# Peptides against a protein of PDB entry 3ZN8: the designs that were tried, part 103

Target 1, 125 residues: chain A of PDB entry 3ZN8
Amino acid sequence: LEEYDKIQKKMEDVMEGKGKLTLRDVYAQIIALRKMGPLSKVLQHIPGLGIMLPTPSEDQLKIGEEKIRRWLAALNSMTYKELENPNIIDKSRMRRIAEGSGLEVEEVRELLEWYNNMNRLLKMV

## One batch from the design tools (peptide; made by RFdiffusion4, then SolubleMPNN)

Design b2_p27_3_s4 (from b2_p27_3, 15 letters changed)
Fold by OpenDDE base, seed 2:
Structure b2_p27_3_s4 (fold): chain B 125 residues (1-125), chain A 27 residues (1-27)
Amino acid sequence: as target 1 above (125 residues)
Amino acid sequence: KDKELDKRFQEEILKLLVARKEKELKE
């Protein structure tokens, strides 16, 4: 919960234009979110919210978790400088990260594209 | 594209938006 609060504050700062989301922040948030689990599962434990929120099937959750594990492997293969400033990651760095994490270069590119899109979204809110 | 991660982050952003609006309403 303590780490979660720090991440929330960071995201709030980014939304207010006081900073930028980094891949380090992404890593921390992924870990925090995994500990909490899907919000839909949390809400299911609240009495009275028995509305069957469309929960992803168990199989879909497993597929999603595998993808997240792959992205965590990529993040773990990045240098501190790359985590703090993902924009420096060129083709050579992507290849190194991919090889170090056992991923395809395209998967690393996908992660970076996702990050860029998410960072833009936060700044638009 | 990782839809699950997208969903989790979107949920978090939504929570932040709601919290911000609630704060504004209390001020």
Scores: peptide ipSAE 0.169, ipTM 0.603, DockQ to the pose 0.197
Fold by OpenDDE base, seed 1:
Structure b2_p27_3_s4 (fold): chain B 125 residues (1-125), chain A 27 residues (1-27)
Amino acid sequence: as target 1 above (125 residues)
Amino acid sequence: KDKELDKRFQEEILKLLVARKEKELKE
């Protein structure tokens, strides 16, 4: 709960223009997500919603978990400076991160694109 | 893209948006 509250506060600060979302924040969110489990599993414990909400199959959960593990590997291969300021990640850094994490460069690019989209969304709200 | 992360982040943003609107309505 404490980790979740910190993430919410950070997002609020970004929305108010008092800060920026970093990849460290993303890392914290991933860890929190893994502790809580899929959103559908959380929502199914709400009375009246459990029967109506589609739950992902076991196979879909495994696929999602693998993707999350791959992104964690990428994040763990970044420097502190890169985590705090992802905009500095050029092609050379991206290749290093990919090689260090055992990922394709395109997978690292996908993570960064996702991050940029999320950051833009927060600033628009 | 990770669909689960998208869902979680979007849900948080939506909650924050709703909370902000509720605050504005009380002012």
Scores: peptide ipSAE 0.177, ipTM 0.607, DockQ to the pose 0.160; fails the geometry check
Fold by OpenDDE base, seed 3:
Structure b2_p27_3_s4 (fold): chain B 125 residues (1-125), chain A 27 residues (1-27)
Amino acid sequence: as target 1 above (125 residues)
Amino acid sequence: KDKELDKRFQEEILKLLVARKEKELKE
């Protein structure tokens, strides 16, 4: 619960423009979310959100969990400097991360693209 | 694209927004 509260505060700070989301924050949040499970059961009681957040099938959940595991492997292969400043990850670093995690370079690129999109989204809210 | 991860992050963001709004209403 304490870790979750720290993550919430960090996200709140980013939304208020007091900081930036890092891959370290992403890693911590993924772990926390996996422990708590999906919040869809809570949010489905809010009118309109149940339609926007459909419950995935069991097969889709399994596919999603596997993808998350792969991304966690990539994150575990990054240096602290890279986790704090993902923008420094060039082709050479990306290749090293891919090799260290047993992933394709394209999968690492996908993670970084996702991160950039999420960071942009948080700054817009 | 990992839709499940996107969904989970979005759910968390929405939860934070709701909590913020509730706090503002109490102040």
Scores: peptide ipSAE 0.171, ipTM 0.598, DockQ to the pose 0.188
Fold by OpenDDE base, seed 5:
Structure b2_p27_3_s4 (fold): chain B 125 residues (1-125), chain A 27 residues (1-27)
Amino acid sequence: as target 1 above (125 residues)
Amino acid sequence: KDKELDKRFQEEILKLLVARKEKELKE
């Protein structure tokens, strides 16, 4: 829960204009997610909600786990400077990260695009 | 796009929005 609490605090700071979401925060969130499991599983423990929430199929869980593994590989191939400031990642850095993680450049681009979208969303809240 | 990450981030944003609104109503 420690990593989860950290990301909550970070999100609060971003909403208050005191910072921005980084890929380091994303990394922490992925770790927290893997420890907690699917959101549906967490919500099943809330009285009154468990009966109506859809549970992902085994196949969906496997696909999700593989995607998480791939993104972790990309994040592990980034420098600390890139994790803190993803906006510095140009085409050359993106290619290096892709090669180091065994991913296609487009998959790294997808991760960065997702990050940018989440960061924009937080700033709008 | 990781759908599970999206769900977790969206849930946290919603939680923070609700908490902020409730705090404002108490002030």
Scores: peptide ipSAE 0.166, ipTM 0.599, DockQ to the pose 0.161; fails the geometry check

Design b2_p27_5_s1 (from b2_p27_5, 16 letters changed)
Fold by OpenDDE base, seed 4:
Structure b2_p27_5_s1 (fold): chain B 125 residues (1-125), chain A 27 residues (1-27)
Amino acid sequence: as target 1 above (125 residues)
Amino acid sequence: SLEEQRRRQALLLLLYERLTGYNPIKL
């Protein structure tokens, strides 16, 4: 997918110090991945996965799909300012996002922690 | 390029880890 490739290129540029990964970028990536179909189809785009990692069961894929759905709900409940600068998301904002998305606050925190960790790793790779 | 492929793979593996619970190759 051309859209997917553009998003990946941006993320590669971020790894080269040419930008910053935002939740908007994460959102766009997830949407692009969803256009590719279910998680099982996405996994086909990971070179060497079948050789180096175990193949997820159907149940594991369903769990993954549900996680994506829940994170998308959270992202859809964020403001543009929050998506562009996730660092402003304090406890009050996190609670609002959780309430608006029908998630637990801990689930929103989990998403943000994952984002922060990923962003840090991208700068190291 | 091979480098671009490796970067894309790394990004997908990070997402894979979170979605499936499997530990990818350490980056």
Scores: peptide ipSAE 0.162, ipTM 0.624, DockQ to the pose 0.329
Fold by OpenDDE base, seed 5:
Structure b2_p27_5_s1 (fold): chain B 125 residues (1-125), chain A 27 residues (1-27)
Amino acid sequence: as target 1 above (125 residues)
Amino acid sequence: SLEEQRRRQALLLLLYERLTGYNPIKL
């Protein structure tokens, strides 16, 4: 949890205009989240979630765990330059990353879309 | 700060959306 807090603070500082949010930062946060344990424990850190949203089933949590594992494989297949500047990832780079990670190209695209959405959302906060 | 708390929550909610399919925040 201490590691998570440190990484989260860095990301928050970045979103205050002190830097840019990169996939390297995202990568670090995912690793920290995994160290917190199962997704059920992660969800407990979202204030009010248990009141606002239904509790996911154990099967849904297992699917989520697998998704995180797959994204980590993709991130491990990226170069440092790509992690720092995800905007340089073109179709050729996506195909290489997919092949290196054992994923479909669509899964790599999904990760990048998620990153872009996250970056946009955090800039609004 | 309040802003830091909101950023933390936003990230976690986005992860939750991606993993469960529920839509806690309109993007």
Scores: peptide ipSAE 0.167, ipTM 0.636, DockQ to the pose 0.333
Fold by OpenDDE base, seed 1:
Structure b2_p27_5_s1 (fold): chain B 125 residues (1-125), chain A 27 residues (1-27)
Amino acid sequence: as target 1 above (125 residues)
Amino acid sequence: SLEEQRRRQALLLLLYERLTGYNPIKL
């Protein structure tokens, strides 16, 4: 996927300190993953997963698919400024995003935590 | 590249953790 290659290049730039990972980049990544097919198909691209880790049940996959859709709703409710500079998202902004997307504030927080974890991981890998 | 493959795997594992609750890093 050309889109995924662009995301990987962006990730490389961040790791090299030449750029910053944004929620716009996260959005693009999620869209690229969705183009790979259902979550089950995405997980098949992880070597050794089926051997080393529990295989998700159909119900778990369904829940995962729903979570991805909810994250997309949150991202679609963010301003361009927030997508480019996620660090400005305070409690008030989180509440607005949650209300605008029909999510709980905790769900928006989880997305931001995931983003922060990705940023940390990219600096380590 | 091998490095790109590792990064891709790491991100997918992180996604797996968030979606399933299983921590792949503990393996």
Scores: peptide ipSAE 0.161, ipTM 0.628, DockQ to the pose 0.351
Fold by OpenDDE base, seed 3:
Structure b2_p27_5_s1 (fold): chain B 125 residues (1-125), chain A 27 residues (1-27)
Amino acid sequence: as target 1 above (125 residues)
Amino acid sequence: SLEEQRRRQALLLLLYERLTGYNPIKL
């Protein structure tokens, strides 16, 4: 709970133009969310999800859980410098991270793209 | 607070988007 609150405050600061959302923050967020239980339980905290979006099947939830584990593996394979400054991650770094985590390079790229989009969105709010 | 709840929900939605492929928020 305390960790989650720190992440939330960090996001608030970023939205106010203070600080920067990093992959370290993303890592902490994923860990905090996982402590809430399985993905199905986490998603229950989103009001109206079932009416606004398609409800994931059991298989889709299992795939989602695996994706979270894969992202954590990627994040665990990054250096502190990369976590704090994801923009330095070039093709060579992506390949290293992928190999170290047992992922495809495209999976690492997907994570970085998601991070970039998220950070962009937060700055627009 | 209501504001805190909304922020938490936004984060969950962003995670949901990437995990499921559905786009709840225009990124």
Scores: peptide ipSAE 0.165, ipTM 0.627, DockQ to the pose 0.303; fails the geometry check

Design b2_p27_5_s2 (from b2_p27_5, 14 letters changed)
Fold by OpenDDE base, seed 3:
Structure b2_p27_5_s2 (fold): chain B 125 residues (1-125), chain A 27 residues (1-27)
Amino acid sequence: as target 1 above (125 residues)
Amino acid sequence: EEEEQRRRQALDLLLWEKLTGYNPILL
């Protein structure tokens, strides 16, 4: 319940300004996140969450950086229509995106599933 | 502007959670 409430609060913060979250928004935010740097820098800007929180290990950061690269490759392989309306991405489109990005179809599916889960949570709030 | 910053931060946290598997809010 507490975890759910925390996730909901994060989702509310995302919703209060932009209407429907799209993959274009996700793309833009990934770019912004990369410019800001590691999660440690992000957390430093949150009151009360500074030095007291465990920071990701160097290995976790490297994994995250690789995941960012892979997700950006997938997003860069999507059409504008797909970025704006990810729900149109069927199996054929996923395969094309995977091939174009050099990823496995499962990785593209993971991105889409995450996006869909976020949107579901947003709709429930 | 403060609200926009909070929104960006929220999305950053959600992205980092997914990308690294590290959820700072659950900590």
Scores: peptide ipSAE 0.380, ipTM 0.813, DockQ to the pose 0.359
Fold by OpenDDE base, seed 2:
Structure b2_p27_5_s2 (fold): chain B 125 residues (1-125), chain A 27 residues (1-27)
Amino acid sequence: as target 1 above (125 residues)
Amino acid sequence: EEEEQRRRQALDLLLWEKLTGYNPILL
């Protein structure tokens, strides 16, 4: 129950921002995230989380960094129209993006599904 | 600016959760 309430609150915080979340926003935020460095630095900026929270292992951080690079490759292979309105990305566009980024179609689909799930959660709040 | 900062922080946490599988919300 506490987990769901915390997720909902974070979704509310994402919604309070101006405008529809796009993949352009996701791209910008991934870049910002990389500039901030390790998750520990992100957590330090959250009021009340100044407690010694378990940090991800170095291996988890490496896996995360690799996934970031892969998602950035996918996003860089999208058109401006696709970034602003990801719902236009059909199977043909998804395949093109995968080929252009050197990714599997399933990885591009994972990114799009995550984005769609976020937008659905945001609309339910 | 404070609302945008909160939005960015929330998105950072959600990104990290998806990318690493580590849920900082559970902490």
Scores: peptide ipSAE 0.387, ipTM 0.817, DockQ to the pose 0.384
Fold by OpenDDE base, seed 5:
Structure b2_p27_5_s2 (fold): chain B 125 residues (1-125), chain A 27 residues (1-27)
Amino acid sequence: as target 1 above (125 residues)
Amino acid sequence: EEEEQRRRQALDLLLWEKLTGYNPILL
């Protein structure tokens, strides 16, 4: 329950001040995140958190960087219409995106599922 | 601007949690 409330609060922050979160927003934020660098640097910009939270391990950073590259490949293979309205991405579109990005369909599915889960959580806030 | 910054920070955290498996909430 406590973890759920924390996730909801983060989702509220994500939706604050703008319309519905799209994959275009996710894409833009991943690019920004790469420019900012590791999570430790991101956390340092959050009052109180940079001092109190442990930094991710080097292995976690490497895994994250690889996953970022893969997700960007998927997002770069999406049409603008798909980025703005991910709900239109059916199995055929997902396969095309996977093929265009050199990823497995399951990896594209994971990205979409994560996005959908975020949107579901937002509806519960 | 502060609201947008909070939005960006929240999304950054959620992205990092998903991408690295690092959960700063549980630590």
Scores: peptide ipSAE 0.378, ipTM 0.814, DockQ to the pose 0.365
Fold by OpenDDE base, seed 1:
Structure b2_p27_5_s2 (fold): chain B 125 residues (1-125), chain A 27 residues (1-27)
Amino acid sequence: as target 1 above (125 residues)
Amino acid sequence: EEEEQRRRQALDLLLWEKLTGYNPILL
């Protein structure tokens, strides 16, 4: 599907020129994203998309902001070694991270699954 | 530096898609 190819291309862009994507990279980019502002600003910098694409609703932005806070809490509860090598995060580590961040284990798992899916997608390209 | 900008933009889009459910690819 053309949509799948677009996602793959985005993933290629993420990996261009710099080593394995880590959770440290994800953390740094979440911080940068918060400083930059809403997705509308990101889209405005993409030629041809800024005018044609609808902006996220205020509700979508609020949901996203809450999810960002939760993911940052999880990431802040990880060790440097875990951030650099997320594949070492087992069930025991996930539970520790969840407890340390005040999150459910499922939320930590969701973050890790997303990260793993990104890496799998990159391997298919 | 242009490659780094593309990388940052790609990751921003992927993050926002996951965090908000807003999918610009489907638009």
Scores: peptide ipSAE 0.377, ipTM 0.814, DockQ to the pose 0.344

Design b2_p27_5_s3 (from b2_p27_5, 14 letters changed)
Fold by OpenDDE base, seed 1:
Structure b2_p27_5_s3 (fold): chain B 125 residues (1-125), chain A 27 residues (1-27)
Amino acid sequence: as target 1 above (125 residues)
Amino acid sequence: EEEEERRRRALLLLLWERLTGYNPILE
């Protein structure tokens, strides 16, 4: 819960232009989410959103858990500089991270694309 | 304050939904 609240505050700061979301923040959030209960708890606090975003099934949760494990492996294979400044990650770095984590380069690219999308989302909301 | 809290929760939800294979509406 403590890490969860820290990430919420960090995201708020980014939305206000007071900071930047990093992969270190993403890592902390993933760890926090793994310790959280059912996603339904979050959905219940957002009126109307539950209609647009259905509660995930057990199978979807399993798929999500596997993706989390894979992304954590990638994050654990990154340097501190890469975690704090993901924009420096080029093709050579992606390949190293993939090899170090036992993932495909495309999976590392997917994580980075997701991160970039999250940054855009934070600025949009 | 309540609106800000909803926004924060929505973003975290979208993060989780992406991990579980959903394509979030706001992305």
Scores: peptide ipSAE 0.170, ipTM 0.635, DockQ to the pose 0.294
Fold by OpenDDE base, seed 4:
Structure b2_p27_5_s3 (fold): chain B 125 residues (1-125), chain A 27 residues (1-27)
Amino acid sequence: as target 1 above (125 residues)
Amino acid sequence: EEEEERRRRALLLLLWERLTGYNPILE
């Protein structure tokens, strides 16, 4: 829980222009959430999330669990430098990550696109 | 304090929506 709060505080700091969100931060957040149990249990520890989201169905939870598993595989296949600065991930690195994680290149691209979009959103809010 | 909590919730929402494939509100 302490680790979770630290990560959330960092994300808030980034929103205030105090730093940059990295894939290391994302990785740590996902791991912290996973340590709390399955996604269904994690939701119990996030006040107000149930107000912002419709009640997740069992299928939605399963989809989320699978996506986390696949993204963690990709993140585990990245180097420290790539996690800290995902912008260096070119086509060659992306292919290596995909091969190392057993994912399609498109799935790695999807993760990176999400990260980039998230960073843009954090700066806008 | 209330604003910080709202920001925290928004970030978690964005992550959750992306993971589950739900249409994001803030995007």
Scores: peptide ipSAE 0.187, ipTM 0.651, DockQ to the pose 0.275
Fold by OpenDDE base, seed 3:
Structure b2_p27_5_s3 (fold): chain B 125 residues (1-125), chain A 27 residues (1-27)
Amino acid sequence: as target 1 above (125 residues)
Amino acid sequence: EEEEERRRRALLLLLWERLTGYNPILE
């Protein structure tokens, strides 16, 4: 619960322009969410956002757990500067991160793309 | 206050659902 509250406060600060979402924040969020379990079981629908979140099947949860593990490996292979400022991650850095984490470069790119999309979303909310 | 809490929870849900293989509309 304490970790959850910290994450919520951080996201609120970012939405208010008082902070920036970094990959370090993403790392913390992943850890906290793993502890809480699937939030879709708590909230299936958020009124006003046009989102309906179905409860994932057991197989989907297993796939998600594996993806989480892979993303954590990538994040653990990044430097502090990269975690704080992901925009500096070029092709050379992506390749290094992929090699260090045992992932394909495309998987690292996917993580970065997701991060960028999330950051854009936070600025719109 | 309640509306703000819903927004915060929604963002956390988006992150979680993305990791579990869902592609929410807002992402």
Scores: peptide ipSAE 0.186, ipTM 0.661, DockQ to the pose 0.281
Fold by OpenDDE base, seed 5:
Structure b2_p27_5_s3 (fold): chain B 125 residues (1-125), chain A 27 residues (1-27)
Amino acid sequence: as target 1 above (125 residues)
Amino acid sequence: EEEEERRRRALLLLLWERLTGYNPILE
């Protein structure tokens, strides 16, 4: 119950003033994050992160940064309409996005699945 | 600005949890 409430609070913070979470929001925040510097450096400045999340090794941090870059590539290959309404992304669109970003279709699917899971959580709030 | 930073941090944490496979709801 406590962990559930933590996730809800995080989603509420993201949703604050937005109405809904879109992939455009995800994109915008990733861009902002990258301007701040490497993910590892940003994480070090987030109070309480060590309490909320496992402490990955430096190598795991690099892997995470690479994954975020890959997701960003996928997002860059989406149309504005897709970013605002990810639910329209069908198998054909996923393939196009994957090809345009140099990713596997499965990687695009994983991003979308994550987004869908977040939306499911929001409906539970 | 403070509110925007809070949103960014929240999203970053959610992304990071996904990337690391950490899911507190399943635990």
Scores: peptide ipSAE 0.170, ipTM 0.642, DockQ to the pose 0.245

Design b2_p27_5_s4 (from b2_p27_5, 13 letters changed)
Fold by OpenDDE base, seed 5:
Structure b2_p27_5_s4 (fold): chain B 125 residues (1-125), chain A 27 residues (1-27)
Amino acid sequence: as target 1 above (125 residues)
Amino acid sequence: EKEEEQRRQALTLMLYEKLTGYNPILL
């Protein structure tokens, strides 16, 4: 838990110099992840984690891969303004995004809630 | 550039945790 707090603090420190984290950043990083290959190989690209970390089950990885695809669909359906300022995404915008991406509104909400929670955690550290 | 990479790495880990349910820091 302490190490988790350290990484969050490190991210916060970086954000103070580079600006707040946006969904554009999330989008860009998901694209970068896709270039690394499947989720099962992502940790291999992180210094110090490439050796013998336990990996999720194949089923968990499949679920994760599907979530990536779904989140990308949602992000692809957002406007640039929404990506830069996710706080403007209201229920109407969520519905539009969901319809445009072929997702349920709840799935779009999950992405946004995760983003918001992440930002709150970063600000609290 | 180093700071940006650190940000990307942090975000990668956070995404990984959300997507897989596993936090690599806690593994």
Scores: peptide ipSAE 0.579, ipTM 0.891, DockQ to the pose 0.394
Fold by OpenDDE base, seed 1:
Order: sequence, then structure tokens, then C-alpha cells
Structure b2_p27_5_s4 (fold): chain B 125 residues (1-125), chain A 27 residues (1-27)
Amino acid sequence: as target 1 above (125 residues)
Amino acid sequence: EKEEEQRRQALTLMLYEKLTGYNPILL
């Protein structure tokens, strides 16, 4: 976590204000989420959701925690240009990222597809 | 700013949903 905090700070130092949502922003938010504690405690930190809500099973939460670690590995294997402009990530870059992070290419693709969909939705917020 | 905070909150919720399979607004 300490290493990730250092990386986050470096990213923030070069971050220009109200800009396009990037994977750097995703990375920063994952770090912020981890600082809140385990996934089981995330919702209580969101205003309006502090009520005792049904939570996923322990197994589901463990799977989620593992996915966080895997996504961080992928993000840490990306170049600055890729983090800032994820659209440049082609098949060759995906393969490199997967190899560098110890992930399957499909896992990297999943992250990117999620980002693309998420980015469109967040523009509406 | 308010817009940025809203985006961060939305991103948190979307991450949570993706990671757990549960939609937080429907819990």
C-alpha cells in the first residue's frame, strides 16, 4: 500500500485539473478505496449508504479483493501514456501488460472494457 | 468541487459493483 501511495502522489503531481477521466484516475480511486479498508467496509464510507445494508458473501468479497490486486498489477504494468490515454492500448500493448503483470490478456481486456463503459457513464454524472 | 466529488462517488460505486457483483444502490 505504501508503494501505491507513492505512485499515486506522483500521478497527482502531474494531474491537470478538470480533465478527461483516465486510468490514472481509476488507479487513484482504487488506492482510495483500499484506504477505506476491506470491500466489506466500503459502502459505509459513502454518504447516504451508511445504513446497515446486505453485504456480499465472504467468498464474493474475497474474489473482489483479489480482483483489486490483479487490476493494480495491470495498472502498475502500464506506461504513463497508456494510463493517460487508454485508447492507445492495442493488442500488442495488452499482451505486454498481461505478461508484465502475470495476468491473462482477457483480464486486461476486461479492465479496459469496463473503463470504456464506465467513462461514458461518468461523463453523465 | 462538487462535480469532481460526484464523479469520485460514482466511480467508487461502479468499482464496488464490478468487484462484488452487487449494485450498491439496490442493496
Scores: peptide ipSAE 0.576, ipTM 0.888, DockQ to the pose 0.458
Fold by OpenDDE base, seed 2:
Structure b2_p27_5_s4 (fold): chain B 125 residues (1-125), chain A 27 residues (1-27)
Amino acid sequence: as target 1 above (125 residues)
Amino acid sequence: EKEEEQRRQALTLMLYEKLTGYNPILL
């Protein structure tokens, strides 16, 4: 927890918070999620959500926890320029990131596609 | 600050949905 706190604080200093959302912001928020504890407890930290919501199965939560670790590995394998401007990540960069993180290229692509879709949605909020 | 916090909360919810397959707003 202490390690995540330090990382979160450092990432908060570089969060844009407004305007263009970057993968640096995504990275910071994943760290924040980790600070909240297991995925099973994340919803308890969100105001306005009931404390007794139906939760995913333990297997689904385990898969989700693994995906968090995998995404963090991918993000840690990106350059500063890539984190700030994910659109520069071409096939060559994506392959490098995958190799550096021990992921399949498709997993890196999934993260980037999710980011693009999420960014469009958040601009509407 | 309120807008930034709302954005962080939205991002948290979207991450949760992507990671678990469950939409917490619909739960």
Scores: peptide ipSAE 0.580, ipTM 0.889, DockQ to the pose 0.441
Fold by OpenDDE base, seed 4:
Structure b2_p27_5_s4 (fold): chain B 125 residues (1-125), chain A 27 residues (1-27)
Amino acid sequence: as target 1 above (125 residues)
Amino acid sequence: EKEEEQRRQALTLMLYEKLTGYNPILL
């Protein structure tokens, strides 16, 4: 619990020190994550978590990998203005992004809701 | 540089939790 709070505080430093976290930042970090290899290896790159922790099943990891690919497709279908200021993404923009990426609108909404919830959490802490 | 790395690590953990459904700190 204390470590989780520390991670939240570190995320706050992103907003306070370097400005608002954007979808451009999310995009960059997903690319970096993929360069580290599959999701099964991600935790090995984080100090203190390379210890033998329980990992999701291979099926769960596969589902996660598919979600990464789908989110990247959505992000690649966004304009620069949308990546920098996701708040401008209305229903019309969401539909365009979904159609351009071959996703359902609900999948684009999920990405945006996650981003918004994360930002709200960071503002409250 | 250390601060930037810590920020990237934090974001990685948040992404990991969302993508896998597992919170690695609570594991």
Scores: peptide ipSAE 0.574, ipTM 0.887, DockQ to the pose 0.400

